Peptides against a protein of PDB entry 6TME. Designs and how they scored, part 16

Target 1, 324 residues: chain A of PDB entry 6TME
Amino acid sequence: NRLKRAYIALQAWKKAFYSDPFNTAANWVGPDVCSYKGVFCAPALDDPSVLVVAGIDLNHADIAGYLPPELGLLTDVALFHVNSNRFCGVIPKSLSKLTLMYEFDVSNNRFVGPFPTVALSWPSLKFLDIRYNDFEGKLPPEIFDKDLDAIFLNNNRFESTIPETIGKSTASVVTFAHNKFSGCIPKTIGQMKNLNEIVFIGNNLSGCLPNEIGSLNNVTVFDASSNGFVGSLPSTLSGLANVEQMDFSYNKFTGFVTDNICKLPKLSNFTFSYNFFNGEAQSCVPGSSQEKQFDDTSNCLQNRPNQKSAKECLPVVSRPVDCS
Target 2, 324 residues: chain A of PDB entry 6TME as posed
Amino acid sequence: NRLKRAYIALQAWKKAFYSDPFNTAANWVGPDVCSYKGVFCAPALDDPSVLVVAGIDLNHADIFGYLPPELGLLTDVALFHVNSNRFCGVIPKSLSKLTLMYEFDVSNNRFVGPFPTVALSWPSLKFLDIRYNDFEGKLPPEIFDKDLDAIFLNNNRFESTIPETIGKSTASVVTFAHNKFSGCIPKTIGQMKNLNEIVFIGNNLSGCLPNEIGSLNNVTVFDASSNGFVGSLPSTLSGLANVEQMDFSYNKFTGFVTDNICKLPKLSNFTFSYNFFNGEAQSCVPGSSQEKQFDDTSNCLQNRPNQKSAKECLPVVSRPVDCS

## One batch from the design tools (peptide; aimed at target 1 A177 V199 D223 E244)

Design b1_p12_3 (made by RFdiffusion4)
Pose (drawn by RFdiffusion4):
Structure b1_p12_3 (pose): chain A 324 residues (1-324), chain P 12 residues (1-12)
Amino acid sequence: as target 2 above (324 residues)
Amino acid sequence: SFYLGLYKTFHK
C-alpha cells in the first residue's frame, strides 16, 4: 500500500521532531497523508489515476530534528525543500531510493560532516542546495559530472581544491563562497557551458587567474573576492561579453586595469579594491561614469584617494609574479 | 539587478 509507506515515513519523521516552534506537524495524524501540512501530493508520473506524495516543503519551519532512514520510503518525492530548519546530523543513505529527486534544498540547517554523497545517486537531480550547513572535507569531483543546473555550496567548511572536473558542469549557477577551498582555479573553468554566475568569495584560493576565464562569454556575475590571487588580470577577460558584476577585491593582484575590461558593454559594477594595482585606465576611475560603478580603494594608484602607502607598495609592485 | 548566486550567498 503506497500511501501507507508515506504514512510510516512521515510518522517516523514526526517522532524525530524535538522542537516544532510553529506547530507545523500538528495535523500530521491519521492515514490521510496528503492533508499533512508541508506534504504535497500529485498524480503518479506513470499513472494519473494513482495518488502519490511528490513533494515535501517545510521551508522556514525552524524544526529541530533529524532525517531518519525511514524517509527512504518516500519513493515518489521529487521536491524536497527544508530551508531554514534545524535539522541535524547527516543525510540518510536510504535517500538513494528517492530516484525521482529533482530539487533538494537543505540550505540553512544543522547538517554536518562529509559531503552528502547520496545526492550523487539521483539520476534526475537538477538543483542541489546544501549552503549554510557544516559540511566539510573534500568536494567530490564527480559532483560536476551530474547535469545539475544549480550547485550551492557556500558557507560550509569544505576544504582543499576545486576539482579539475568543474569544466564538465552544465550548471547555470555555482557558489563556493565562504569555505576553505585552496589552490588555483582550474584551467578547465573555460569549458563550463551554460554558466551565468560563479561566486568564490572568501576562500583560500591563490595563483594567477587562468586566461580561460575569458571563454565564459555568458557569465553575468564573476566574484573572486577575498582570496589570495596574484598576478595581473588576464587580458582575455575582454571576452566576458555579458559580465554585469565583477569583483576582484581583497586579493594580491598587481599591474594595470585597462579599458579592455572597464569598457565591457554590460559591466555595471566593477570592484577591484584592496589589491596592488599600480595603474588604471581613465575609464576605470570611480566617479567618472554615470552608468558604471567602480571601486579602487586601497591599491597603489597615484593621484587617487585612500591608496596604499608607497612604503607598502614598492616591495610588492616591484616584484610581480610571473604567471608560469 | 538581481543575481541568484549573490542572493544565496548573503541571504540564508

Design b1_p12_3_s1 (made by RFdiffusion4, then SolubleMPNN; from b1_p12_3, 8 letters changed)
Fold by OpenDDE base, seed 5:
Structure b1_p12_3_s1 (fold): chain B 324 residues (1-324), chain A 12 residues (1-12)
Amino acid sequence: as target 1 above (324 residues)
Amino acid sequence: MYFIGLEKTNNP
């Protein structure tokens, strides 16, 4: 029966624990798996008379161990939350059998290997959080073909370019921060119709920002800081009607920061420090507004404090990258 | 979904 399979899985998992400092699995004894700490049962969707393991919540348990293949026996699990542990190894391919997976949170662990492609096999997945791990390699383009609400990838070791398929994503939140992504932001980004927050912080992204960013009408947070972006800010950024937090700091941007950007109606914080901007509108000047905060530090602005030296600015400002 | 809801991650 289903609970027997769950018992086998959970006992195998307990055996795979190297350390359980809070004794979370201390009560993982006997066939009554529904009484196990962190194990949640519910009536099966296909038969309400049958009780099944529907969820796992081991968040913040500081458990060291790995995920054994027997976890594939937890076929009724829709919620898998093991955030903030010390699980290592790879995500078992046997989890493909968990066809009801809805929320998968393995963030803040020590998982390694490539992107867990098993996540792509889950037809109903809505929430994917794999941040703060050691996943590496390429991001599979197919991730953005899924109807996800949130995609958290930050603080990993992902490499290569951001897939063009990003435009297909229906996610409201996507984080790429603190990886090794390279190349340009795909122009298809403007097609992310549900996007509210996107974070590119601390990658190796480069090139010009695509004009299509201005099509992100629902974006409230746009952070592209700490990359290698060049050129001027797209004039189309004036289309970000709902942006509240915008950060382009620590790049190689040049040109003029315009009124149309700084006067965005919902803009609360705009950081464009540590670039090579050679001009800004009065509306962009820090302190010019009580409602908006600006940071223009370490640019090539005249008559502003804390700017780069002429020696630093001249070679860059005099040779602006043409993004046309 | 009729299953018990679990808290999502609160990682930064």
Scores: peptide ipSAE 0.032, ipTM 0.744, DockQ to the pose 0.117
OpenDDE base, seeds 1, 2, 3, 4: peptide ipSAE 0.031, 0.027, 0.030, 0.031; ipTM 0.738, 0.719, 0.732, 0.735; seed 1 fails the geometry check

Design b1_p12_3_s2 (made by RFdiffusion4, then SolubleMPNN; from b1_p12_3, 7 letters changed)
Fold by OpenDDE base, seed 4:
Structure b1_p12_3_s2 (fold): chain B 324 residues (1-324), chain A 12 residues (1-12)
Amino acid sequence: as target 1 above (324 residues)
Amino acid sequence: MYFEGLYKTNNP
């Protein structure tokens, strides 16, 4: 039966624990898996009279171990939350059998290997959190074809370019921060119709920002800091009617920061420090507004404090990148 | 929903 299979899976998992400092699995004894700490049962969707394991929550258990293939026997699991542990190895392919997967959180662990493509097999997945691991390689384009609400990829070892399919994503929150992504932000980004927050911090992204960013009407947080972006800020950024937090710091931007950007109606914080901007509108000057916070530190601005030297500025400012 | 979502609670 389904609970017997769950018992096999959970006992295999307990055996795969190297350390359980809080004795989380101490009560993982006997066939009554629904009494196990961190295991949650519910009536099965196909038969409400049958009790099944519907969720796992081992968040913050500091458990060291790995995920054994027997976890594939937990076929009724819709919620799998095991963040802030010390699980290592790879995500088992056997998890493809968990066809009800809705929320998958393995963040803050020690997982390695390529992107867990098993996540692509889950038809109902809405939440994917794999941040703060050691996942590596390319991001599969198919991830953005899924009807996800949130995608957390930050603090991994992903490399290569961001897929063009990003524009197909229905996610409201996407994080790419602190990986090794390279290349340009795809122009298709403007098609992310539900996007509220996107974070590119600390990658190897380069090139000009696509004009299509200005089409992100719902975006409230846009952070592209700590990359290698060049050229001027797109004039189309004036279209970001709902942006509240915007960060372009630590790039190689040049040109003039315009009124149209700094006067965005919902803008509360705009950081464009550590670039090579050679001019800014009066509305962009820190202290010019009580409602908005600006940081123009370490640019090539005249008559502003804490700017780069002429020696640092001239080689870059004199050779602006044409993004047209 | 099959089970109450946790991601908003765990990821504020």
Scores: peptide ipSAE 0.074, ipTM 0.803, DockQ to the pose 0.084
OpenDDE base, seeds 1, 2, 3, 5: peptide ipSAE 0.036, 0.029, 0.031, 0.035; ipTM 0.761, 0.732, 0.747, 0.757

Design b1_p12_3_s3 (made by RFdiffusion4, then SolubleMPNN; from b1_p12_3, 5 letters changed)
Fold by OpenDDE base, seed 4:
Structure b1_p12_3_s3 (fold): chain B 324 residues (1-324), chain A 12 residues (1-12)
Amino acid sequence: as target 1 above (324 residues)
Amino acid sequence: SFFIGLYKTTNP
């Protein structure tokens, strides 16, 4: 039966534990898997009279080990949360059998290898959290073709460019932060109609910001800090009617920071420090508003404190990148 | 939508 298969899977997983400091699996004994700590049973979707393992929650268990292929026997699992452990190795391909997967959280572990392509096989996946691992290589374009609500990729070792398919994403939150992504932000970004939060912090992204960012009407958080972006801020950023937090700090931006950006109606925090901006509107000056916080530190602004020296500014400001 | 992991901070 289904619970027998679950028993086999869970016992195989227990054997794959190298360390269980909180004795989380201490009660993982016997056939009554529904009593196991961190195992949640529910009536099966296809037969309410049958009890199945529907969820795993081992969050914050500090368990060291790996995910054995026998986990593929947990075919009724829709929620798989194992964050904040010390699981290592790769995500088993056998998890493709978990066709009901809805939330997959393996964040804050020691997983390695390429992007877990098994996540692409789950037709009903809405939440993907693989942040704070050691996943590497390129991001598969197909991830953004999925009807996901949340995609957390931050703090990994992903490389290459951001796929152009990003514009197809229905996600409300996407994090790319603290990877090794390179190249430009795709122009298709403006097509992310449900986007609320996007974070690019601490990558190797470069080039000009696409004008299409201004089409992100629902975005509340836009953070592109700590990259290699160049040129002026797009004038179309005035279209970000709902942006509250905006960060362009630690880039190589030049030009003038305009009123149209600093007067955005929902803007509460705008950080554009550590760039090469050579001018700002009065509305962008820190302290100019009680409702908005600005940081213009370490730019090439005249008559402002804590700016770069003329020696640092002149070579960059005199050679502005034309993004037109 | 509400997700268990959705509101976790992305900062170290």
Scores: peptide ipSAE 0.035, ipTM 0.745, DockQ to the pose 0.256
OpenDDE base, seeds 1, 2, 3, 5: peptide ipSAE 0.033, 0.030, 0.030, 0.029; ipTM 0.748, 0.726, 0.721, 0.726; seeds 1, 5 fail the geometry check

Design b1_p12_3_s4 (made by RFdiffusion4, then SolubleMPNN; from b1_p12_3, 8 letters changed)
Fold by OpenDDE base, seed 3:
Structure b1_p12_3_s4 (fold): chain B 324 residues (1-324), chain A 12 residues (1-12)
Amino acid sequence: as target 1 above (324 residues)
Amino acid sequence: MYFEGIYKTTNP
């Protein structure tokens, strides 16, 4: 019965294909769905004697089409990977019936509409990848209430502020890059206990960096480049004991880049170019270390090459934002 | 997990 439902779902999906250039679904014929290319069966969790469709992997199939509501019949699916296709439309609400969903990857497609809130209904979801789509609107704060290992949101059309609930996230990797997020980074960011990598690249974020960033002891990658951040770098960044890659380039930062940041023990790359810093410690100077790479280009530093003109610097440096 | 899957993310 379960495989029959799966057959109905998969045949409906095949009918929803506009183009299948690699003929991925060519063998999607007949009731033996477990033989379908990209369909994976496993013994059911509730009855090992019953075979069910447990996973879909159509990654890189270049399929054009949409996700029909009949996919909700795939109630045993735990892994749904369909990245690098040309699927369009919205994520069906009927997928709420897939209560075993563990990994959901619809990245690099043509999906549109608001954040797919159906993802919030999956109690066991650990991996969510919706990057490289056309999702829009605000990010629901409830996403960070889920026990996710990874949250990939980059390269979409999300706007508004980053929810303060971010501090509740247990994710090790979170990407916000290349959206339209605005406002400040929430102070609650320091509460992300499992965070290893966080990327804010290419948004409209602004304000001062919260001091609480320094509490992210496990972070290895912190990229806040290409935003509108202002003020000085928090002194608490000295607490980033495991940071390897740090990028603050293309912002409006001012002040002095200190030793305690540039001497972070695991720091490999620190880019703070294209800002308005007016000073840096010797430990921050590019070429000062063989172990660390620095980029101080296009700041307001004295006696350094490739800096901004006095005309460009003076209006900003003379009116530094006080983040205290 | 009863299906042996891993994270297969898009790498453009």
Scores: peptide ipSAE 0.037, ipTM 0.770, DockQ to the pose 0.075
OpenDDE base, seeds 1, 2, 4, 5: peptide ipSAE 0.034, 0.028, 0.028, 0.036; ipTM 0.750, 0.719, 0.712, 0.756

Design b1_p12_4 (made by RFdiffusion4)
Pose (drawn by RFdiffusion4):
Structure b1_p12_4 (pose): chain A 324 residues (1-324), chain P 12 residues (1-12)
Amino acid sequence: as target 2 above (324 residues)
Amino acid sequence: SSGTALNEIKNS
């Protein structure tokens, strides 16, 4: 009995609810699971006459609990939204039985430990949001082999390198912000298809920017701020024909900012503050344009306000890194 | 829209 399996799964889950501030599971009684709050039924994909539990949405319920293995019984679920709860522990391995999983959002919870590799087992997975948890350790490189449209990893404790496999991703949006990733951005980044937005804010990345970034001609947001990148901006960045937001602030970049970048057509907000740039094109000057917003604070630029001192600048400015 | 994920991060 199909809905009985859903009943057992949801009752096992209610048992694990230690605190439900909004009494969200108050009506989770009896066998009519489709009437349970946050449970969404629909016709079976292969038979419109059969009723199935196809979605779970408890966004913003602030429920403290954990996900028991019995949730593996919800075999028809394709949508799972639990943003802003207090669900703790790990994602049960039994969730690999949810073979129709398409969008999985466990953002802003209390999950911990290694990357939830059960997500790699879902053949129809398109949206994966694990941001704002306590996931840690290495990132499974094979995650970029899945045909994910969106990958949100920001605000965890992930460490080590960006996988070389990143160029295989078909994602339109990828966030790595606020982890402890280290090393260089892989040269394969130029092979990412469909990429529109990529956010690296606040990691421990270094090395020079790969010239292959310039192949991302559909990117509208490229934010590499608050890392440790060195070298000059690659001249290949003129290929970012669609970039609207570009932020390189808080790095160790040196050299010149040219109009090759500052005159990009759709570029509206270009922040390169807190680096070691010793020259900039006139078109790159903040306050100079009514359409484009620039920020050059704390660089090594003559005749500009709030720059670094000459004392701090000369050691770094006179020893540029050979990107080789 | 453009910058959605970025705005969410920065406004958090």

Design b1_p12_4_s1 (made by RFdiffusion4, then SolubleMPNN; from b1_p12_4, 5 letters changed)
Fold by OpenDDE base, seed 5:
Structure b1_p12_4_s1 (fold): chain B 324 residues (1-324), chain A 12 residues (1-12)
Amino acid sequence: as target 1 above (324 residues)
Amino acid sequence: AVGAALNEILSS
């Protein structure tokens, strides 16, 4: 019965393929769905004597098509990986029936529409990868209420602000990069207790960096480059005891880059180029350390190469934003 | 750059 439902689902999906360059679904014939390429069966959790479709892996199949609603019949699927295809349309709401969903990877496809809120219905979801699609609209705050290990949202069309619920996230990796997010980074960011890597690259974020960033003791990668951030770097950044890669380039930061930041114990790469910094400690100067790499290019620094002209600097440096 | 790199790692 369960495999029969899976058969119906998979045959419907095959019919929804517009192109299958590698003939991945060529063997998707007959009732033995467990033999289908990219389909993986396992004993059911509720009855070990029953075989069910537990996983889908069609990564890198270059399949063009869409996800039909019949996929909701795959009620035993816990792993769904269809990375790097050309699937289009929306994520079917019928997938809410896949209550065992654990890892959901639809990255690098052509999906459109709002955030797939069906993902929020999966109680056991631990991994969500929807990056490199055309998802749009606001990010639902509820995404950070889920106990996810990783949240990949980068390279989409998401707009609006980053939800304040971000502080509730237990994810070790979160990517916002290359969207259309706006507003400030929420102060609640400092409450992300498990965060190792966070990437904000290439959005429309603005305002001052919250002091609470300094509370991210476990963060190893912090990239806020290519935004509209202003003001000075928070002095609390000296608390980033484990940061290795830090990038603030291509913003509108001003002020002085301090020793306390550049001497962070695990810091290996610190890029603060293409801003309006008007001073830096000696420890921040490129070449000052063998263990650390710095880039101070295109700031308003005196006696440094490749800086902005006085004409470019004066209007900004003379009117520093007070983040206090 | 980090985002792109992560995609490659996790897509394999």
Scores: peptide ipSAE 0.018, ipTM 0.660, DockQ to the pose 0.161
OpenDDE base, seeds 1, 2, 3, 4: peptide ipSAE 0.018, 0.010, 0.016, 0.015; ipTM 0.580, 0.628, 0.615, 0.557

Design b1_p12_4_s2 (made by RFdiffusion4, then SolubleMPNN; from b1_p12_4, 4 letters changed)
Fold by OpenDDE base, seed 5:
Structure b1_p12_4_s2 (fold): chain B 324 residues (1-324), chain A 12 residues (1-12)
Amino acid sequence: as target 1 above (324 residues)
Amino acid sequence: SVGAALNEILSS
């Protein structure tokens, strides 16, 4: 019965393929769905004597098509990996029936519509990758209420502010990069207990960086480049004891880049180029360290190469934003 | 950028 449902689902999906360049679904014939390429069966959790479709892996298949509602019949699927295809349309709401969903990777496709809220219905979801799609609209705050290990949202069309609920996230990796997020980074960011890597690159974020970033003790990668951030770097960044890679480039930061940031113990790469910094500590100067790389290009620094002109700097540097 | 590099690694 369960495999029969899977057969119906998979045949409906095959019918929804517009192009299968590698003939991935060529063997998707007959009732033995467990032999289908990219389909993986396992003993059911509720009855080990019953074989069920537990996983789908169609990664890098370059398949063009859509996800039909019949995929909701794959009720035993825990792993759904279909990245690097050309699937279009929306994620069907019928996937709410896949209550065992653990890893959901639809990255590198052509999905559209709002955030796939069906993902929020999966109680055991640990991995969510929807990057490199055309998802749009606001990010639902509830995404950060889920016990996810990783949240990949980058390279979409998401807009609006980053939800305040971000502080509730237990994810080690979160990517917001290359969307249209706006507003400030929420102060609640400092409450992210397990965060190792966070990327904000290439959004419309603005305002001052919250001081609470300095509470991210486990963060190893922090990239806030290519936004509209203003003001000085928070002095609390000295608390980033484990940061290795840090990028604040292509913003509108002003002020002085201090020793307490550039001397962070694990810092290996710090890029603060293309801002309006008007001073830096000697420890921040590129070439000052053998173990650390710095980039201070295109700021308002004196006696440094490749800086902005006085004409470009003066209007900004003379009117620094007060982040207090 | 750091973000791009991270994304590349995690996309593999």
Scores: peptide ipSAE 0.016, ipTM 0.594, DockQ to the pose 0.194
OpenDDE base, seeds 1, 2, 3, 4: peptide ipSAE 0.015, 0.009, 0.009, 0.015; ipTM 0.602, 0.628, 0.589, 0.595

Design b1_p12_4_s3 (made by RFdiffusion4, then SolubleMPNN; from b1_p12_4, 4 letters changed)
Fold by OpenDDE base, seed 2:
Structure b1_p12_4_s3 (fold): chain B 324 residues (1-324), chain A 12 residues (1-12)
Amino acid sequence: as target 1 above (324 residues)
Amino acid sequence: SVGEALNEILSS
């Protein structure tokens, strides 16, 4: 019964392929779906005597096509990996029937439409990768209510603000990079207890950095480059005891880069280039340490090479944004 | 996860 449903689903999917350059589905013939390339069977959780389709792995198959609604018949699938293909269209809502979904990877495809809210319906989801697609619109705040280990959203078309619910996330890695997010980073960010890596690169984020960033004691990578952030760096950044890679480049920051930031104990690389900083501590100067790499290029620093002109600096530096 | 590891390699 379960394998018959799987057969129907997989045959419908094969029919939805426009191109299969590696002939991945060439052996997708007959009722023995467990022999299909990229299809993995296992004993059912509710009855070990019953064999079910538990996983799909079509990674790197370069398949062009779409996901048909019949995929909802794969009700025993816990692992769904179809990255690096050319699948288009939307993620079918019928996938809500896959209640055992644990890992969902549709990255590096041509999916479009809003955030695939069907992913929010999976109670046991731990891994979500939807990066390198054309998903658009608002990020549902409920995404951060999920007990996810990693959230990969980068290289899409997401817009609007980052939800305040971000502080509820238990993820160790979160990527927002290369979207169209706007507004401020929520102050609730400091509540992300398990965060190791967070990337905001290449969005339309603005305002002051929240002081609560300094509460991210476990963060090793913090990249906020290529945005519209203003004001001074929070003094609370001295609390980032484990940060190794920090990037604030290509923003509109002003003020003084302090010793307390540049002397962070695990700091390996700190890039604050292409801003409007008007001073830096001696410990922040590139070449001041053999253990740490700094980049202060294109700021408003005195007696440093490769800085902005006075004409460019004066209008910004003379009107610093007060973040207090 | 296997997926995470694979994508990390591809993204580097």
Scores: peptide ipSAE 0.015, ipTM 0.644, DockQ to the pose 0.161
OpenDDE base, seeds 1, 3, 4, 5: peptide ipSAE 0.010, 0.009, 0.010, 0.010; ipTM 0.537, 0.527, 0.524, 0.537

Design b1_p12_4_s4 (made by RFdiffusion4, then SolubleMPNN; from b1_p12_4, 4 letters changed)
Fold by OpenDDE base, seed 1:
Formats: C-alpha cells, structure tokens, sequence
Structure b1_p12_4_s4 (fold): chain B 324 residues (1-324), chain A 12 residues (1-12)
C-alpha cells in the first residue's frame, strides 16, 4: 500500500542521513509514518478513505546526508520542504514519480550537479526554490514555461546565458543573483507580465540593457547591480511606473541619468553608483528629495563628491557604447 | 504554505 511504500522511502532516507544533530528522525521508527517528525499525512485525492504522506517539512534541521532514489516512492507528496540542511549530491530523477508536487524547496543545502530537470516534470509545480546550493551549468529554457509563482535560483553556480524563454514566465519574483550568468538580458524580458521583482546581482551579464525593460509595468524591484552592463540607461525606463527599488551599481554604464528615470512616481531607492555616468539630472542628485534616496558615488559626474578621476573616466566616457 | 511565505520574505 501507499504507506508501506512511504515507510520504505523514509527508512531509506533515514539511512542516508550522515548527521541529525537535532535528532529529527529519532522517532522515525515503525510503520506509522504519519507520526514521524516532519512527515504530514492527508487523505488521498483519489480516495479520501486512504491516508497518504502528502508533505515533508524538514526545514532548518541541519541534517547532513543525501536524497536516496527511494524517495520516488513518496508518490503522494505535494509539499517537499527541506531547506537549511546539509544534504548533498543530486536530486534523484526518481522524484519524477511525485506527480502531485506543488512546492519544492531544497534551498540552502549542498546539492550539486546540473539544474534538477526532474522539477520540470512536475505538472502542478507552483513553487521552486533551489537557491543557496552548488547547482551548475545552463538553465533549461523550459523552466520559464512552468507556471511558477516564484523562481529562486540565486547563489548557485549556474552559467551561460539567460534563456530567451524568460518572457514566457508568469512568476512574480525571479532571482538570478550570485551565479555566473553571462551575455545580455533577453529582449523578451518585457513580456513578463506578472513580474514584480527581478534580481540579477553579481553575475557576468553584459551588453546593453534592452529597451523592453520599460514594459515591466508591475515591477517594484529591479536590481542589475554588479555585472558588466554597458551603454546608457534605456529611456524607456520611464515606463517603470511602479518601481520602488532600482539598482544599477557596479557596472560600466555611461551617459546621462535623466529626470524621467529619477522622477519615477514610486521610486524610493535608486542606486547607480560605481559606473561611468557623466551627467545626471538635478532630480537624481542625492539629497534632492526627501522621499527618494539616490547614490551617485564613483561615477564621472562633475561637481559631485566621490567621483572617479579624469584619468579613469576619460578612456570610457570618450568611447560611449551605442546601444541603438 | 508556511515554507513558501518564509522563503519569499527571506528573498527580499
């Protein structure tokens, strides 16, 4: 029966624990898996008279170990939360059998290998958190075809370009931060209709920002700091009617920061420090507004404090990148 | 779920 399979899976998992400092699995004894710490049972969707393991919550258990393939026997699991542990290895492909998977959180672990493509096999997945691991390689473009509420990829070892399919995403929050992504932001980004927050911090992204960013009407947070972006800020950024937090710091931007950007109606913080901007509107000057915070540090601005030297600025400012 | 909510909070 289903609970017997769950028992096999959970006992296999217990055996795969190298360390359980809080003795979370101490009561993982006997066939009554529904009494196990961190295991949650519910009536099966196909038969309410049958009790099944529907959820796992081992968050913050500091467990060291790996995920054995026997976890694929937990076919009724819809919620799998094991963040903030020390699980290592790869996500088993056998988890493809967990067709009811709705929320999958393996964040803050020691997982390695490529993107866990098994996550793409779950038809009903709404929440995917794989941040703070050691996943590597390319993102499968299909990730953005999923109807996910949020996509957390930050603090991994992902590389290559951001797939153009990003425009298909219906996620409200997407994090790419602290990976090794390279190339340009796809122009299709403007098609992300539900996007509220997007974070590109600390990658190897380059090129010009696409004009299509200005189409992100619902964006409240846009952070592209600590990359290799070049050129001027797109004039279309004036279309970000709801942006509250915007960060372009630590790039290679040039040109003039305009009133149309700094006077955005919901803008609270705008950081464009550590670039090569050679001018800014008065509305962009730190202290010019009580309602908005600006940072223009370490640019090529005249009559502003803490700017780059002429020697540093001239080679870059004199050779502006044409993004048109 | 509680887990989702916590993760969303911590991500910002």
Amino acid sequence: as target 1 above (324 residues)
Amino acid sequence: SVGKALNEILSS
Scores: peptide ipSAE 0.023, ipTM 0.689, DockQ to the pose 0.138
OpenDDE base, seeds 2, 3, 4, 5: peptide ipSAE 0.022, 0.010, 0.016, 0.018; ipTM 0.662, 0.598, 0.635, 0.585

